# Ledger of designs, part 170: peptides against a protein of PDB entry 3WG5

Target 1, 218 residues: chain A of PDB entry 3WG5
Amino acid sequence: LAKNIVYVAQIKGQITSYTYDQFDRYITIAEQDNAEAIIIELDTPGGRADAMMNIVQRIQQSKIPVIIYVYPPGASAASAGTYIALGSHLIAMAPGTSIGACRPILGYSQNGSIIEAPPKITNYFIAYIKSLAQESGRNATIAEEFITKDLSLTPEEALKYGVIEVVARDINELLKKSNGMKTKIPVNGRYVTLNFTNVEVRYLAPSFKDKLISYITD
Target 2, 218 residues: chain A of PDB entry 3WG5 as posed
Amino acid sequence: LAKNIVYVAQIKGQITSYTYDQFDRYITIAEQDNAEAIIIELDTPGGRADAMMNIVQRIQQSKIPVIIYVYPPGASAASAGTYIALGSHLIAMAPGTSIGACRPILGYSQNGSIIEAPPAITNYFIAYIKSLAQESGRNATIAEEFITKDLSLTPEEALKYGVIEVVARDINELLKKSNGMKTKIPVNGRYVTLNFTNVEVRYLAPSFKDKLISYITD

## One batch from the design tools (peptide; made by RFdiffusion4, then SolubleMPNN)

Design b2_p19_7_s4 (from b2_p19_7, 9 letters changed)
Fold by OpenDDE base, seed 3:
Structure b2_p19_7_s4 (fold): chain B 218 residues (1-218), chain C 218 residues (1-218), chain A 19 residues (1-19)
Amino acid sequence: as target 1 above (218 residues)
Amino acid sequence: as target 1 above (218 residues)
Amino acid sequence: APVVGIEPISFEERPALPA
């Protein structure tokens, strides 16, 4: 029986237009090979709302399940990362990671102070994040509180409150726990049941360009 | 008589957090040397609103006049670039350049379509760009139309309508024409009269990091 | 060069806790 392929790729750092390109490249590779899924190991402090929305759209357009895995321990899906996760087919977190803190800002002033987003923008993203949660059958109240209360959750809390689907220490545990789960959003118009029996895990390395940009933005 | 120094630096490409770092670095160098002014040769298609607002703030905090020069011919101060220009102490444009097209967007979808900003965001930036124009004594009606009509202007039109102060083919003509002009916004709380008699022009090269990022984002 | 619109909003980049 032809081994089903699961791709694993890492996306680390700020969410930018280049992060979109990474998502697009990785998902496209996995789509071309008709992978069972792609797992994106995500570690982000946040980033651009535009890039985030484009990434969410790219995930939603994926021909295969896209699993966001907040990994390794110490990583976060903060701010933009939470939106991306909530827009994905399945969310997993490793112990010692975090999710949340989604309040939109206009940026940082020179003194390191936050330039606050006007209420109009905040309300837009409240509606947006709630829509992502609702569409995925995840906790829309908590999604709102990620903004209104700057809430950050542990993996266990996020699981308990119905924000995420899996807590897993590693890829193997993730595959084991998520096997037989339905995607939280459609893939090509259908909710897909994940099949991780007899899969080959393939790691995608960052391109030279990816490495260079990560090195510069870090 | 100790030659007054005028710094010239190029900033090209998308307005990002790294562009902010470039502005900050260049202005800081010029401030440290008590330069008469810094001229930023700007060529940008636009970019991030957060970075733009931070750059505007950095310019406004400058201890010396910051002149935005849309250069070379074929360059633009589009979108975010227009805001930056309107926030500066003096705007110059070379023949064959453009300014305007300031409608805020949330990003580009995968199909290359614009993700439209909600009216609330558009209205915020209308107010913001009008404030920049008003504070600098520039045409606030045209500033609004840069958004509401996606207006782009030639240097001659921009000068005619009171959006910019100088049309110049090169740095020498810019220095000649702007000599004796008052800054359009304060420097350290005062409107400064530019003195470009007997100045030494010093060019600031991009750092290796600057070159690398420009190469990657182009 | 395509005029890139002003992208209005960033989300808080929390400083990556140093690993």
Scores: peptide ipSAE 0.027, ipTM 0.292, DockQ to the pose 0.589; fails the geometry check
Fold by OpenDDE base, seed 4:
Structure b2_p19_7_s4 (fold): chain B 218 residues (1-218), chain C 218 residues (1-218), chain A 19 residues (1-19)
Amino acid sequence: as target 1 above (218 residues)
Amino acid sequence: as target 1 above (218 residues)
Amino acid sequence: APVVGIEPISFEERPALPA
């Protein structure tokens, strides 16, 4: 039996349009190969709202399941990362990671203080994040509180509250635990049952362009 | 005599695709109104290489002069910001700002240490930054050293070495000092002599989208 | 769905490590 392919790629750092390009490239490769899924190892403190929304849309348009895995231990899906995760087909977190802190800001002042977003913007993202949670059958109340209380959760808390689906230490444990789970949002209009019983894991590396962009961003 | 319009917009924070969208929006507005120029008040620690290159290309495609103004005092055109500046029609800096530190990195490790770019990537950006400097008639040796020595310069040093064209405390001084200067790169295939003798300054604000993205990025 | 032109929203990132 031909082994099902699961792609794994890493996305790290700020969410930007380049992050979108990374998502798009990775998902496209996995789509082209008719992968069983792609796992994105996500480690982000946040990033741009536009890029985030584009990424969410790209995930939602994916022909294959996109699993967001907050990894490795010490990583976060903070701010924009939480939105991306909530827009994905499955969320996993490694022990010692975090998710949340989704309050939108306009930026940082010269002194490093946060420039608060006006209520109109905050309310927009409350509606948006709640929509992502609701559409995925995740905890919309907590999703709202990621903004209103700027909550950050542990993997165990996030699992407990129904924000995420899996806590896993590594890819192998993730594959084992998520095997037989349904995607939290549709893939091509259908909820897909993940089949990881006979998978080959293929790691995608950043392109030269990806590496170059990361260099300039960081 | 109808006053010539000079647009002023602020771009702050990391260089990302959203920054590209900001540049594109701002320049497009200024182009539509046949502005004499647009001044971008730039304050960036750096950002994504791809976004940077796209921004440079967008500036180079501008139908009007794009002046990069490292502003206010305390601001920087660091890393990607330097490339953007070097790709522009005129560079100005306020006293107390900085430019340089252009060494490409692949990102930050989990511990916050820089992941060095391989020599191939570094050499690519050396060639790229030198090209920008050469095309603009700016100091290509210093441009290279922005990478190889990770140099950061004061406005006075940058002016002295022929990296920038103007040191100015504010927009009014910038307009006064740059009046009658030629653009360092062509606008629509021609070097343009700036005419700021009778200008109306129009400030462009971030769109709601811009504010929203900044909130997610920052 | 109307592409709501969402302006740049920044979320609180971990303090960007100083450049």
Scores: peptide ipSAE 0.025, ipTM 0.284, DockQ to the pose 0.150; fails the geometry check
Fold by OpenDDE base, seed 1:
Parts: structure tokens; C-alpha cells; sequence
Structure b2_p19_7_s4 (fold): chain B 218 residues (1-218), chain C 218 residues (1-218), chain A 19 residues (1-19)
């Protein structure tokens, strides 16, 4: 029996192996408490592809719905963040946020210029991102264009194009608008209808370790 | 008499000589128990060509059907993984996975750029991958394009193009959908009709050695 | 023997999804 509890946690900064640990910790806590869902407030410029893919896997293996919420205003689900969002049970964005710009790179040169990924890698991620979109019933064409055109979208555009499910100003509006929606991917093999009537919102604080790592990577 | 047992094992990470040992161990266990089949949950970015070829040979020498299942969501049968899949008795993919990107490389330069394989090597692997596809009655044109175009496909595309046989969300759906299918290559000289009615699913755990190696290679 | 690396798209070259 799902507790009428929704967890909210924040993940900010670069996607790394430590970010995976944050996702894993947060989702595990919410799973253990049989929460109705967990909302991850995501603000990321991007990061490592390996960590991103592991995060997507962890989300998709979740025993509860994981909602990615690009929040607050000014935040982004850029690059790796878009993949994470597309791999989730529901995507929400606050006004003044962005999503997209998913072209893989090998890194930055000493002068700060982008080292382009070879076609092999780019094509791999095109297939990957399209697969995430298709699995979730989201716009796979736009997902591809996040790579091929480095497309970035506003929340309103992303909603219109069927990339995301909700535009919401805050957690309360998110809960209200997502109430009664089905998850875009299964939870334990089943599409779940979200029920956010009479829910308690619980905020998860970053661990001391999370804070320390964020401090080092910022 | 095949026991109504299907083994499931996981192989994750880079394809190496140690990955061969994992395949060999898993298949041997399933062979010894006269299992109906073994499902290998594969998640690989690729790896060494020599190890890959040995794995393909080991699969093709199996006394039981070996099903490659690109799983979980977010996993890939990339590069070497595609060859392994094409060499198997049945390929399945979960939604949110990918297959392809098979162009051989010599390695990475110090700056992370790909060192391209010479035409001789590329042509060798074109012939090899086409042969695997032809032997298995899979799309040899697409198999070639996995190299020549570094093509990567979604599960749905791969199914549509006749590269794979099944799109399945989980083991249960895989068993259901593959029930009654013939193996795409022979088992002991015979194409086997898979029978997954009333089967027991047995999960093979990684050995301590497998875990240690994975930890070192991750 | 030339290690004909069908080298992975090793995420070893961690394709940085550009931040």
C-alpha cells in the first residue's frame, strides 16, 4: 500500500558517479517507505554518459514512480539531464527552465573547445535517446534533434512537442497537474496512475557526503 | 529431455577475455543441467574483438539455445555486443536499449580520439558480421551498415529491419514472445523450437571472481 | 595479434555529454 507520501529531493550540478549515488540513495529511501512517488528536482548542465546511463537504469528499475522536475526557474536538464528525464516516469519543467542540447562530445580541449564525438558515438546516442523517447511514448524525432541539431526547448515547447508531460511552477502545481496521469514508463511492469490527493510532501536533504562532493565538483 | 528450466545470467561491461570466461561458465552450467535455454542479459558498450569472436564461437558451440537479451532499459549491445547478439540463437531487446555501432577501431589516442582501423580490418569485420547475419537469417545489409555507417538501432527498428527477433520488457514477456520460435542458428545441427511453457527460471549469480573482475573493470 | 579492438564505444572515453 503506497503511503500517501511524495518525496522531493534535489540533484544539482554535473552528472557523475556521485550523482548516481545520489539518485540511488534518494530512490531507495522512497522505495523503502513505499512512497507514492519521488520528485527529483533536477538542475544539471550535463555530465558523464556512463553515469547518465546508470542513472537511467536506476530510475527504470525503481519500485516507485520517479518524476524528474526541472526546477527551479533558471535550471536546466541539459545534455545528460535530458536523457535522465526521458528515462523517467514523468517529466515536469518549471517556467524559465530548459531541456535538450544532447550532442555527445569527447570532452574539452585545453583551450576549452569541444572535442567532437565521432559518428560512432553520436549514432549510438541517437539510437539510445530515441529508444528512451519511444519507450516512454515521447517525441522521438525531437529527441533525435536534441542531438543532431543540439536542440534546446522551453517548457512550453517541450510540452507542445510531446517531450514532457507537465509545466508547473512549483511542487504543489506539479502534484495537482500530474494527479491522475499515468507514468510514461512502467513501474514493476505496470503503468501506474499517479494519485496525489491528500499527500504529504517529504523533502530529502542531501547527505553530508552529497554536500561535500557537490562542493568539490562545483 | 530438456528440463523445463531456463537459466538467466547477466553479463555487463566491456567484452574481454574475462567476459568469455563468464559466458563459458554460464553456458556450461546450463548445458550440464540440460536447460531449455539460457538467457544472457547483456549490457555492453563493446570491447575486444578477439574475446568477442571467442564468445560467438562458444555460443555457436552451445548444446542449448543461447538467447541474448539486451537488458535492462538503458542497456546496449554496442559494438562487440552486436556481433555476440548476431551470433546467438535468439536476440531480444528491452525497450530503451540499443544495438549497433560496430565499426572496428584500433583504439583511442592519448587525446581520446579514435584510431581508425585500416580498411583491411574493417573489411574483415564487414565480412564477418555479414556472415553472422546470413547464418542466422538476419538482415545482413543492416549488419554491414552497423559498420559502414556506424548505425545504431532502437529495439523497434531492429525488430522491423529483421536484426532481432523479440522486443520484450522483462524475462516473462521474453519467454512468452519467444515461446514457439525457432532458434536462428542450429543447436547441435538442428534448429530448435523453443518451449517456454511451464518453465522454471533460474538466475545464475556472478561468481566472486566475476564480481571482482567487474569491479576492477568498472 | 593486432588487438582488433572492436573497441567499445567505450564510455571509457566517457563521452561527456557536454555540460
Amino acid sequence: as target 1 above (218 residues)
Amino acid sequence: as target 1 above (218 residues)
Amino acid sequence: APVVGIEPISFEERPALPA
Scores: peptide ipSAE 0.026, ipTM 0.284, DockQ to the pose 0.095; fails the geometry check
Fold by OpenDDE base, seed 2:
Structure b2_p19_7_s4 (fold): chain B 218 residues (1-218), chain C 218 residues (1-218), chain A 19 residues (1-19)
Amino acid sequence: as target 1 above (218 residues)
Amino acid sequence: as target 1 above (218 residues)
Amino acid sequence: APVVGIEPISFEERPALPA
């Protein structure tokens, strides 16, 4: 029997291989405890595409629902964060957060200028982000525009356009609003109805390694 | 019988999880062909510590010698690149390259300023880099100073101080100078004497993925 | 998969080696 436990963990900073390790650790803990879900409080300006893809894969392979919550106010799920969100079972945003701006770049030049990705790469990620949106029943046109227009949305816009599922001020409001929602992608091959009635919220602290990495990547 | 083949591959840009994939792919190809060694032409300003540690581990687990060659002139094995080099079976540098500058940082702040690592992290990497130097019979004092003084060395200085094994202008000179040298760390539990007599040099091209990643990380 | 520098913090400068 799934314990009436919801885990909450924070992932902040750039999306990297260490961010993958954080996701993997957090999800694994929640899986081991047969949690009802894990909520990842996400605040990221973006990061590496490879790490992002691995994180998306890890989320999609999760034995429990993974909820991405763009939190606190002022946070973003920018660039790589948007891909991760679109790859997850549910997306929530706090008021005053943002999502989008997904244009791939080759990086920054030595002078700090953006090196533009060739069309082939841009098109690859257009296809990829659209697939994430489609697989999750989210707005694939807006997902494409996150790249083609470098679009960023408010929570209200993202909800309106069908990119995200919930706008919530805090964890309690998130649990209340998402109670009874179906996951946007399968968990172990099945869409799950979230049950947050009388749940225990357990906060996962970052490991020493996570703190070290987050501190370095902040 | 080991084929008289030496592989040469290029790894350029920031040390990342993709850089790990490049190392793993290149070394695996060379292992599968029972190559005498693989030479990695390295040019990096640094990168992620996690990826670096995984790369070091992958090198140390290699079934064949992995030679790090800081190349071409103007290249660096900076920061993470120095750790990788110190974790390898042989280090060579071309004239006009650099090695060192290993001070760990937490990253860059939003204003582009360096966020200093806490002493605990700095001390961890001091111990780590010294262990790499000691395990490879290289100058552990200089390895420490790569952090404590943020020291960078020329090839001539690095050779003089016993940080590296070879200064070479090109692959041919590298093969000539390193012929008959022992690996600085074991290969499959044994120190190997390099035999570059009448070897075939095979260049590994970056995969499409590698090109894409390198282009993004350049 | 292409490394989309999603605001790739081009760790061009010494990317913070997390100590």
Scores: peptide ipSAE 0.026, ipTM 0.273, DockQ to the pose 0.166; fails the geometry check

Design b2_p19_8_s1 (from b2_p19_8, 12 letters changed)
Fold by OpenDDE base, seed 5:
Parts: sequence; structure tokens; C-alpha cells
Structure b2_p19_8_s1 (fold): chain B 218 residues (1-218), chain C 218 residues (1-218), chain A 19 residues (1-19)
Amino acid sequence: as target 1 above (218 residues)
Amino acid sequence: as target 1 above (218 residues)
Amino acid sequence: MDPRKLGKVEIEVLGYRKF
């Protein structure tokens, strides 16, 4: 029986327009090959809100399940990364990772202090993050508290509170644990049951452009 | 019977991108020689959060056990050093050392006062440090209190509270006491039992570049 | 809300942090 394909790709660093291009490229490759899913290994401190919202839309428009995997240990889906995860078909976290801290800011002052977002912007993102959680059947109260309380969670806490679906140490454990799970949002209008019983894992490398921009933004 | 090799290297000073390069170099050498373990003698007041997180990831990606040894007496694994230790396969401390004081800061003002991190950042690192502790089977409550209470511990306290695994005066005592211990995190997906019964200790010297940068940042 | 204002919003945690 032909092996179903699961793609794995890594996205690390700040969320920017370039990060959108990475997501779009990776998902497009997986769509073209009719993959069973794509797993995005995500490690981000956050980034731009506009890029984040575009990434969420791109994930939700995917023809295949997109799994956000906060990986490796020590990684985070911080701020914008949390929104991206909440917009995805399945969230996994490796032990030693974190999720949350979603309060919007306008930037940093010259002294490194945060320029706070006005209530209007904060309330917009509260509504937005709650919507993502509700649509995905995840804990909308905790999603709100990622903003209102600057909450950050461990994988175990996030699982317990119903923010994420899987805690897994590696891709093999992720595939094993998520096998038979339903996607938390629809794929092409239908909730999909993941089938990872007989899969080939294919790793997508960052493009040369991807590597260059990652190097410049570090 | 061929002697197993244990590497020992020293990392002293502020945690920076250069410190990451030191960790990477030392671990890579030990990996190439299929060492039984590498012991990193750590003495740090802390440093950059980004470099710290990268170091933690590098340790967790190691093909061999990485032991963080807070050494010599009078040394500390302060702030970023505590995170690094909590991310490692085994923590040892020499008598007269300390661990903790993990509250993040944005920097120092011109008058030398601390610029406090906003709650968003502090809560992120609370989740992160708890995650490291939980993954390694160490005391996550104490790990949190390293931030929330600016807690610092002696070796005896750290051992008692389950933050560290070994108190040892020197490398020989460390090898003796840690022999037969299981790593607190996996190596290549498996918890490894350390075997230090018939080992050759090899000391790694800092590179010329390592010496130069250490000299400039001091 | 003006989408152009959203483009200036950063949702970032880690850029300039020291320990």
C-alpha cells in the first residue's frame, strides 16, 4: 500500500512577512503532493501582527491538515506564535516548550521599554484570539488570559486546560499520539481524522532565501 | 578494554552568542569522539536570554550527555546559568557555589539600576523555566521561585529540593557520584545510564577566539 | 479597526531580554 506522506518543516525566529512566505511555501508543497498533513516545527518569540493574521488565514485555507508543533525543547510559540497555533488544525508541544504571552504592543521605545497598545487594539486582539480558540474548540478563557494576564503555559498545563492537543517529545511520538485525532478546524469544509499508521516523513529544508533572512534577522 | 572518554571544558563569564559558540564547539568535539559525556564547568553571572535559549536547545540536541557542573567554589550558575543547568542531562554543584536568581530584566539604566521586565516577559520565562524543570524531573516550584522570589540556593539546598543531582568537590568526585545515574533528559530519545567506571578524562581548552572574546567582554 | 494600524503592532516577547 502506498505510504501516505507527512511533511515536516521548521519555522524559527520572528514572525514577519518572510515567515508568511515560509508558511505559504511549505504548505503549498505539501498540498501539491496531497500529503496527509504538514507538521510545522515552530520556535518563535512572536513578531508582527499583520504577518501573524495572514499566516493564520493561510493555515485555515490549507487543503491539508497543518499541525503546529512547538519544538525543539526550549522553543516557544510566544505571542504571535500562540495565535498561529490556535489557528491551526492541531497543536503539539514538546516537553520544555512554552505557549502564551499574547498581549499586543506597539513596539519598543529607545530605552527598550514596551510601548503599550491602546485598549482599542488590545480589545481587538482579545476578540480575535477568543474567536480562534472557539472555532478550534480550544479554551477561549485561557486564550483571553494569554492577553489579559500575560499568561504563559507549559505543555502539560496547555494540554490540561484544553489549549493544545498533544504533548510529544519528537516527530515519531507526535505521529503516534495524533494518529486518529480529528482536526480542530475543518480542512476543505470537513473535520479530518488524521491517519499516521503508514506514513513516510519528508523533511522540507528552508530555501536559500529562508536561510539568508533568518541569518539577517538574528 | 578501551577507556570511555569524558570531556571536561570550562565556560566562564557572561552568556552571549559567543558562549553559544563555545558550548557548540565543546559538545561537537565530544560528540565526534563518541564520549561517554561532557562536563561543562560553568561559572556565569547570567547574560542574554536569546543566547541562553539557544544553548539550552544545543544541549538538548546533544548526541551525548551534557553535565553542567557549577565549579569552582565561589562560582555561580546565576540567572541564565540556571536555565542552562535545568536544560542539561545532569546538574552538579561544587560546595561554595550558588544557583538561581532568574528574574529577567530588560537591562541596566545609565545609573546602573535594573530596568524591570514587564509581566509579559516575566511570565514567559516562568513558563519556560517550569517547563525545563518538569521535563528534567526537577523541582518546578523552586524553578518558578528562582524568578518570583529571586531565590538563590546553595548546593545542599538545591540537592535537597530536587533542583540538582550531585554535590561534588572536584571532577573525580563528580564522576564517582554520578556513575550509574540516569540522565534527567533523554539523549537521542533515550534516558542514558552514565558509566564512569573506566574513563579517561580529557580537558578541552578554549580556542584562541574563545580566549580573545572572553578577554574583550571582561 | 484600521488594518494599517495592525501592521505596526508587534506581538513579540523575546527580542532584547537579558538575564
Scores: peptide ipSAE 0.053, ipTM 0.375, DockQ to the pose 0.084; fails the geometry check
Fold by OpenDDE base, seed 2:
Structure b2_p19_8_s1 (fold): chain B 218 residues (1-218), chain C 218 residues (1-218), chain A 19 residues (1-19)
Amino acid sequence: as target 1 above (218 residues)
Amino acid sequence: as target 1 above (218 residues)
Amino acid sequence: MDPRKLGKVEIEVLGYRKF
C-alpha cells in the first residue's frame, strides 16, 4: 500500500529572501513527491515584510497542505512568523512557544530604539493580517491586536482564541491531533481533510547553502 | 551495580553564545554517559536574549534531566537566568540567592541608564516566559510579573509561589530533596522520576576555553 | 502603496536584545 508521506523541514532565524528560497524548495520537494502534507517547524523572531509576503503567497499556491508548526519549545512565530502561520493550511504550536507581536517597524535607530512605521504602513498590515485571518477562518480581532497592541499569545491562549488549530508536543502528537482536520485554506481550490493514518515521516535536511546562511545570520 | 551518575557543572557570568556552548558541552557529556541528571550551578546577572533562548531549547532537547541550581549563596538566576531556569526540568535555589527581574532591555546608555525595550519586545517576552512557566507547571502569573513588575524573589518566596521546586543548601541536600520528584518538563517525551539513591556525583571542570572566555567576559 | 517601501519594513521582534 503506497504509504502516505508527510515531509518535515525546519526553518529557523530571520525571515529573509533566503527563507523564501527554503520554503519554496521544501514545498516543491513535497509537491513533487505528492506528499499528504509538509510540516514546517518554524522558529523565527520575524524579518522582512517583502520576504514574508512572498512566503505567504508561496504557501497559498502550494499543491499540498503546508502545516506551520511553531517548534521546538522556546520557539516563536514572532512578527513575520505570525503572518506566515496565518497564511498556512494549519497552525500548530508546541508548549513553550509563542505567536504574535506583529506591528511593522521601519527599523532601529542608532540607540536601539524602534523607528515606528507611519500610519499608512500600519493600516496596510492591519488590513493584510485581518484578511489572512478571515480567509483561514481564524480570529481576525486577535490578528488585528497582534499589530495594534503588539499582542503575543501562548499556545493555549492562541488555541482558545481560535488563532491556531493544534497544540502538540512533537510530530507524532501533531499528526495524531491534526488527523481528520480540514485545511483552513484551500489546496488547489479545495479544502482538504488531512489523513495522517499510517504515514511515513520524511525529514528534509537543510542544504549546504541553508547551513551556511544559518551560520552567517546567527 | 552500575552507579547512577549525577554530573555537576558551574555556569557563571553573563549569558552569551559562549554560555550556550558551555551548556551544550556539559549536557552532551552527561547524555553520553547516560547520567541520571546534570545539575548546573547557575550564577548569572542575565545576558543576551538569543543565547538565552538557544540555551532553553538545548535544555528542553536534553536526553537527561537538567537541574538548574541557583548556587552558591549570593548567586542569582537574574533576567536571562530566570528564563533558563523556567525552561529546565527542575529548579533549585540555595539560601541567599535570588530569581527574577526579567524585563527585557535594549541595552545601556552612555550614562549607564537602561534603554527600555519597546512594548513589542516586552509583550513577546511576556508570552514567552508565561509559556515556559505553563509548560513546566510553574506559576505563570509570577513569571509575567518577573517582567511587568521586574519582580525578584527569594528562594522561600519562589518555592511558596510555585516558581521553583527545591530550596537546598548544597548538592547533597539538593539530591536528597529532589529524589523521587518528577521532572517539570518531559525528557524525550516522558516525565522522569528522579532517582538519586546511591548516586555518584561527578564534577565537570571548565575547559581551557571556558576559563579563557570567562576571564575575558568578567 | 509603493512596494519598494514595504521592502524596507521590518516585522521583527528579536534584534540583539539584552536582559
Scores: peptide ipSAE 0.049, ipTM 0.335, DockQ to the pose 0.079; fails the geometry check
Fold by OpenDDE base, seed 3:
Structure b2_p19_8_s1 (fold): chain B 218 residues (1-218), chain C 218 residues (1-218), chain A 19 residues (1-19)
Amino acid sequence: as target 1 above (218 residues)
Amino acid sequence: as target 1 above (218 residues)
Amino acid sequence: MDPRKLGKVEIEVLGYRKF
């Protein structure tokens, strides 16, 4: 029986317009192969709001399930990464990772201090993050507190509070635990039950362009 | 025979004044225990120049060898991270990591475009990065090109060009390969031969403060 | 160069509005 394919790709570093290109490329490859899902190993300190929103939109427009996996141990889905995760079909975290810290900032001052976003911007992102949580059936109260309290969660806390769906040490455990779960948002207008029975795991390497731009955005 | 201790700690995210506190804490713990070395698993897109210079200084003032390990696969020692690595006693990289992209910037414009540093600042950091490379016996020409050409290198290229000392998949391979190597800069005025024979690997967890500030700087 | 002026320099490929 032809094995269903699950793609695994890594997205690391700051969320930029180039990170959007990575998401688009990886998802497009997985769509073309009619993969059962793509798992994005995400490790990000955050990044640009515009790029983040475009990435969320690209995930939501995916023809296949996109699983955000905060991996490896020590990784984070911080700030923009949390929004991306909340916009995805399933969130998993490895032990020793974190999620949260979603308060928008205008940038850093010359002394390296955070320049706070004005209330108008903060309130916009409160509404946005709550919308992502609500649409995915995730904890919208905690999503708001990621902004208002600068809350960060461990994988265990994130699972406990209903922010994420899986805690997994590796891809194999992730596939095992997520097998039979429904996507938290629709795929092409329909909630999909993940079928990770007898799957082939296929890793996508970063392109030369991906390597170069990841390099430049670092 | 009492096993020599090698500490392993993770530093991830943007290089800030808080990242300095992490380096200081981790190195101080390892110094207090008279560790054979500390390995810092570094994954950074870069950060503040002032914090970077302070971190380099703290590493150079260490009473024990500080090994910068660009880890895990997919990690980078980008921008400020490259300077930190070049200022360290030994650089290792895991397969699938990167180093380079060291051009200083003044920041980002409101539209997210890079604001280029003026020639005065760029030339300052060219001199600085070349100094770090020269003092460590690493490729100063490539170090300059990290700025002038926005060059990024794979681990294999970085090793080939004499920018780094070790390519290793994990801590055990790193210890094995670096055993018997001399530090590239002095420890307390003396070049040290690393002795990783019969060592205990001890992981340092991030403090609550470390977790919180890492979270805030994301 | 005055180190105090270096505090304004980010050796970070800082993206735009960081979230």
Scores: peptide ipSAE 0.026, ipTM 0.240, DockQ to the pose 0.093; fails the geometry check
Fold by OpenDDE base, seed 4:
Structure b2_p19_8_s1 (fold): chain B 218 residues (1-218), chain C 218 residues (1-218), chain A 19 residues (1-19)
Amino acid sequence: as target 1 above (218 residues)
Amino acid sequence: as target 1 above (218 residues)
Amino acid sequence: MDPRKLGKVEIEVLGYRKF
């Protein structure tokens, strides 16, 4: 039986237009090989809203399941990372990671203070994040509170509250736990049951560009 | 009379190890050509302390004057950028820019709150920034307050308080105003009088790497 | 809302600015 391929790629650092290119490249490679899924090891403090929205859209348009895995321990899917996760087919977190803190800001003032987003923008992202949660069958109330209360959760809390689907220490445990799960959003118009029985794990190396960007954003 | 060369390069975004490489590359090019000076158009919200300290050291070891120019309008030499500026041979700011907000943080909590640096770290950077100010003959009290009060200044305030040397709208005005000024720190063990009479301005393009990094950090 | 107008919106945990 031909081994199903599962790709694993790493995305680390700020969410920018380049992060979109990373997602697009990685997902495209996995799509071309008709992989069972791609797992994105995500560690991000957040980033740009436009890039985030494009990434979410790219994930939603994926021909294969995209699993966001907040990994390694100490990593976060913070801010924009939470939106990306909520837009994905499955969310996993490693112990010692976090998710949340999604309040949009316009940036930092010259004095380093947060420039608050106007209510119009904040409310837009409240609606957006709630929509992502609702579409994925995840906790929309908590998703809203990621903004309104700047809430951040541990993996255990996120699992408990129905924000994420899996807590796993590593890729092998993730594959084991998620085997037989259905995607939380459709792939090509249908919910896919993940089959990680007898899979080959292939790691996608960051391109030189990706390495450079990660190095710059680290 | 052979025109003295003044190089202009841009450094934008977070201060990282890559930012060090940018500084090093740009300064090295200007050194190789025995330029009268290099002007670094700096726009940074801050970044990593280790990279910042390495950049300061690289500037201090420069064979030619390194002028930090907070440019364009809307730019900041915030946080780590202030340290870099204070470690340079001359600081200029364009109108509508800012400098300061230097309080070290360990990062941001999972909820997006600032993780305060322990007093030991904060006090270390107070001592460090005061040292940079003192060594450069700049206002060490204000430099301290960049940390202790998270103070940020306009160009006019920074000039008034003796933090910076020049307010200029563009490179031409900067060259005009700084002509005949002495560097605030030594170059090769001596204070250099800047001679921007009959200079050729050469812009250093960001390398593909630099463009990529800037693009990622923007 | 025009996503292009959102380009200036940062959804970051304040965190990357260590300094």
Scores: peptide ipSAE 0.025, ipTM 0.261, DockQ to the pose 0.132; fails the geometry check

